Peptides against a protein of PDB entry 5LHZ. Designs and how they scored, part 38

Target 1, 78 residues: chain A of PDB entry 5LHZ
Amino acid sequence: QLLKSVFVKNVGWATQLTSGAVWVQFNDGSQLVVQAGVSSISYTSPNGQTTRYGENEKLPDYIKQKLQCLSSILLMFS

## One batch from the design tools (peptide; aimed at target 1 E57 K58 L67)

Design b2_p30_7_s4 (made by RFdiffusion4, then SolubleMPNN; from b2_p30_7, 14 letters changed)
Fold by OpenDDE base, seed 1:
Structure b2_p30_7_s4 (fold): chain B 78 residues (1-78), chain A 30 residues (1-30)
Amino acid sequence: as target 1 above (78 residues)
Amino acid sequence: SSSEEEEIKEDRELLKEIRELVKELQEQLS
């Protein structure tokens, strides 16, 4: 379930779940889900396709950019 | 290649940083 949702200007919405996961809904329609204790992240493209990225693969640049953005967002929650 | 391995390592560190931040946020709830 949802715990807290925060609107982030020029980014979208970031939501903390009761599970501890963070769910980001970007303005471009894409989504990221990061869960503590899980080695992979989940990315959903605007067309609804979901891909998981782990520790042993190169990340697409657009994913890295969104992760860098997420770093800043997470600091806002604290 | 060595270059690819270095890129993967950098990406792994980025993922680790994100997960650690999420972990800290989770611990603040408990």
Scores: peptide ipSAE 0.611, ipTM 0.891, DockQ to the pose 0.801
OpenDDE base, seeds 2, 3, 4, 5: peptide ipSAE 0.611, 0.611, 0.610, 0.611; ipTM 0.890, 0.890, 0.890, 0.890

Design b2_p30_8 (made by RFdiffusion4)
Pose (drawn by RFdiffusion4):
Structure b2_p30_8 (pose): chain A 78 residues (1-78), chain P 30 residues (1-30)
Amino acid sequence: as target 1 above (78 residues)
Amino acid sequence: DTTATEIANDRDLLSSIRDSISELHDSTNA
């Protein structure tokens, strides 16, 4: 289920799963899960609360920031 | 109009991430 986990200083951990998903554990206690075939993203706050967002929803600013950092992480993997 | 532009930008970002994840998954299986 898990593939190599990569540490990115000042950000946290990024992990690729066998399902084609990416799971990011940020240093602020939040988590983000995305998947290539799924039209939703999963965010978990530092307090353990999980919220799923759809592609057609206006996302909160901090979700977008984490998605940008994730985009940079995926970019450095090439 | 501002809210519609912001949702469009969010959708573009999500699409770009999904494509990057597909490319990374294919490279890992190769």

Design b2_p30_8_s1 (made by RFdiffusion4, then SolubleMPNN; from b2_p30_8, 22 letters changed)
Fold by OpenDDE base, seed 3:
Structure b2_p30_8_s1 (fold): chain B 78 residues (1-78), chain A 30 residues (1-30)
Amino acid sequence: as target 1 above (78 residues)
Amino acid sequence: SSEEKEIEETRKLLKEIRELLKQLQEKNKS
């Protein structure tokens, strides 16, 4: 279930889910889902391919950049 | 190693994100 969605300038849309996750839909067509209490993150590329990443593996730079963006978004919500 | 350091930094970032999510969840629950 969706709790609320907010437009983020120069980023896209960020949605809070009742599950405790935040779902970001980036302007480039990619998506990122991170959830409290879950050790993995979900990234969907613009072509629709979804990949799960754990916290103990090297992440692609573009993923880390989007995670940093997500961190900034969450700080704005606080 | 440099890779291990990158993983550690990413883990710290994820930890921050998850903590912020927890705080947000707590706020929504209140």
Scores: peptide ipSAE 0.636, ipTM 0.896, DockQ to the pose 0.865
OpenDDE base, seeds 1, 2, 4, 5: peptide ipSAE 0.634, 0.631, 0.634, 0.635; ipTM 0.895, 0.894, 0.895, 0.895

Design b2_p30_8_s2 (made by RFdiffusion4, then SolubleMPNN; from b2_p30_8, 21 letters changed)
Fold by OpenDDE base, seed 5:
Structure b2_p30_8_s2 (fold): chain B 78 residues (1-78), chain A 30 residues (1-30)
Amino acid sequence: as target 1 above (78 residues)
Amino acid sequence: SSEEEEIKENRELLKEIRELLRELQEKNLS
């Protein structure tokens, strides 16, 4: 279930879920789901392919960039 | 190694994200 959605200029939409997760829908059609207490993140590419990444692996640069963007978004929520 | 450093940076980034998420969750509960 959705808790709150925020439009982020030049980024897309960020939604807080009742589960504690945050779901970002980027303008490029990709998606990112992160959650406190969960060691992995979920990334969905524009073509719909979903991949989970853990904290003990190298992330693609585009994932890191989106996570950096997410950090800024989360700071906005607080 | 370069890979180890990248993984370290990844871990730090994810740690920051999870911390912010916890703070946000805490705020929502208050």
Scores: peptide ipSAE 0.579, ipTM 0.866, DockQ to the pose 0.840
OpenDDE base, seeds 1, 2, 3, 4: peptide ipSAE 0.578, 0.579, 0.579, 0.578; ipTM 0.866, 0.866, 0.866, 0.866

Design b2_p30_8_s3 (made by RFdiffusion4, then SolubleMPNN; from b2_p30_8, 21 letters changed)
Fold by OpenDDE base, seed 3:
Structure b2_p30_8_s3 (fold): chain B 78 residues (1-78), chain A 30 residues (1-30)
Amino acid sequence: as target 1 above (78 residues)
Amino acid sequence: SSEEKEIEETRKLLEEIRSLLKELQEKNLS
């Protein structure tokens, strides 16, 4: 379930879920889900392909960039 | 190695994100 959705200029929408996750829908059509207490993240590419990544593997640069963006968004809520 | 360093930095980034999410969750429960 959704708790709150915020529009982020030049990024897209960021939604906080009751599960403790954050769901970002980027303007390029991709999606990112990160959840507290869960070691893996979920990335959905614009073509709809979803991939789970762990903390002990190398991530593509474009995903790291989106994670950095997410970090900045969450810091603004603090 | 360079790759290991990149993985470590990504881990730190994820820990920051998850920490912030936890704080937000606790705040919502208050």
Scores: peptide ipSAE 0.664, ipTM 0.909, DockQ to the pose 0.880
OpenDDE base, seeds 1, 2, 4, 5: peptide ipSAE 0.663, 0.664, 0.664, 0.664; ipTM 0.909, 0.908, 0.909, 0.909

Design b2_p30_8_s4 (made by RFdiffusion4, then SolubleMPNN; from b2_p30_8, 20 letters changed)
Fold by OpenDDE base, seed 5:
Structure b2_p30_8_s4 (fold): chain B 78 residues (1-78), chain A 30 residues (1-30)
Amino acid sequence: as target 1 above (78 residues)
Amino acid sequence: SSEEKEIEETRKLLEEIRKLLAELQEKNLA
């Protein structure tokens, strides 16, 4: 279920899920899902391909940038 | 190595995100 959705100017939409996850829908068409208590993250590219990344692997720069963005967004939720 | 450092920094970032998520979840329950 969806708890709360926040529009982030020049970024997209960030939605808090009851599962403890956050789902970000970026303006570029990509999506990012991160969940508390889960060591992997989910990234969906604009073409719809989804990739899961663990905490012990090198992430693409564009993913790290979006994660940094997400961190900033979450600070806004509080 | 540089890659190991990058992985560690990313891990720290992810931990911060998950911490924030946990805090938000706690607030929802309060």
Scores: peptide ipSAE 0.652, ipTM 0.903, DockQ to the pose 0.898
OpenDDE base, seeds 1, 2, 3, 4: peptide ipSAE 0.652, 0.651, 0.652, 0.651; ipTM 0.902, 0.902, 0.902, 0.902

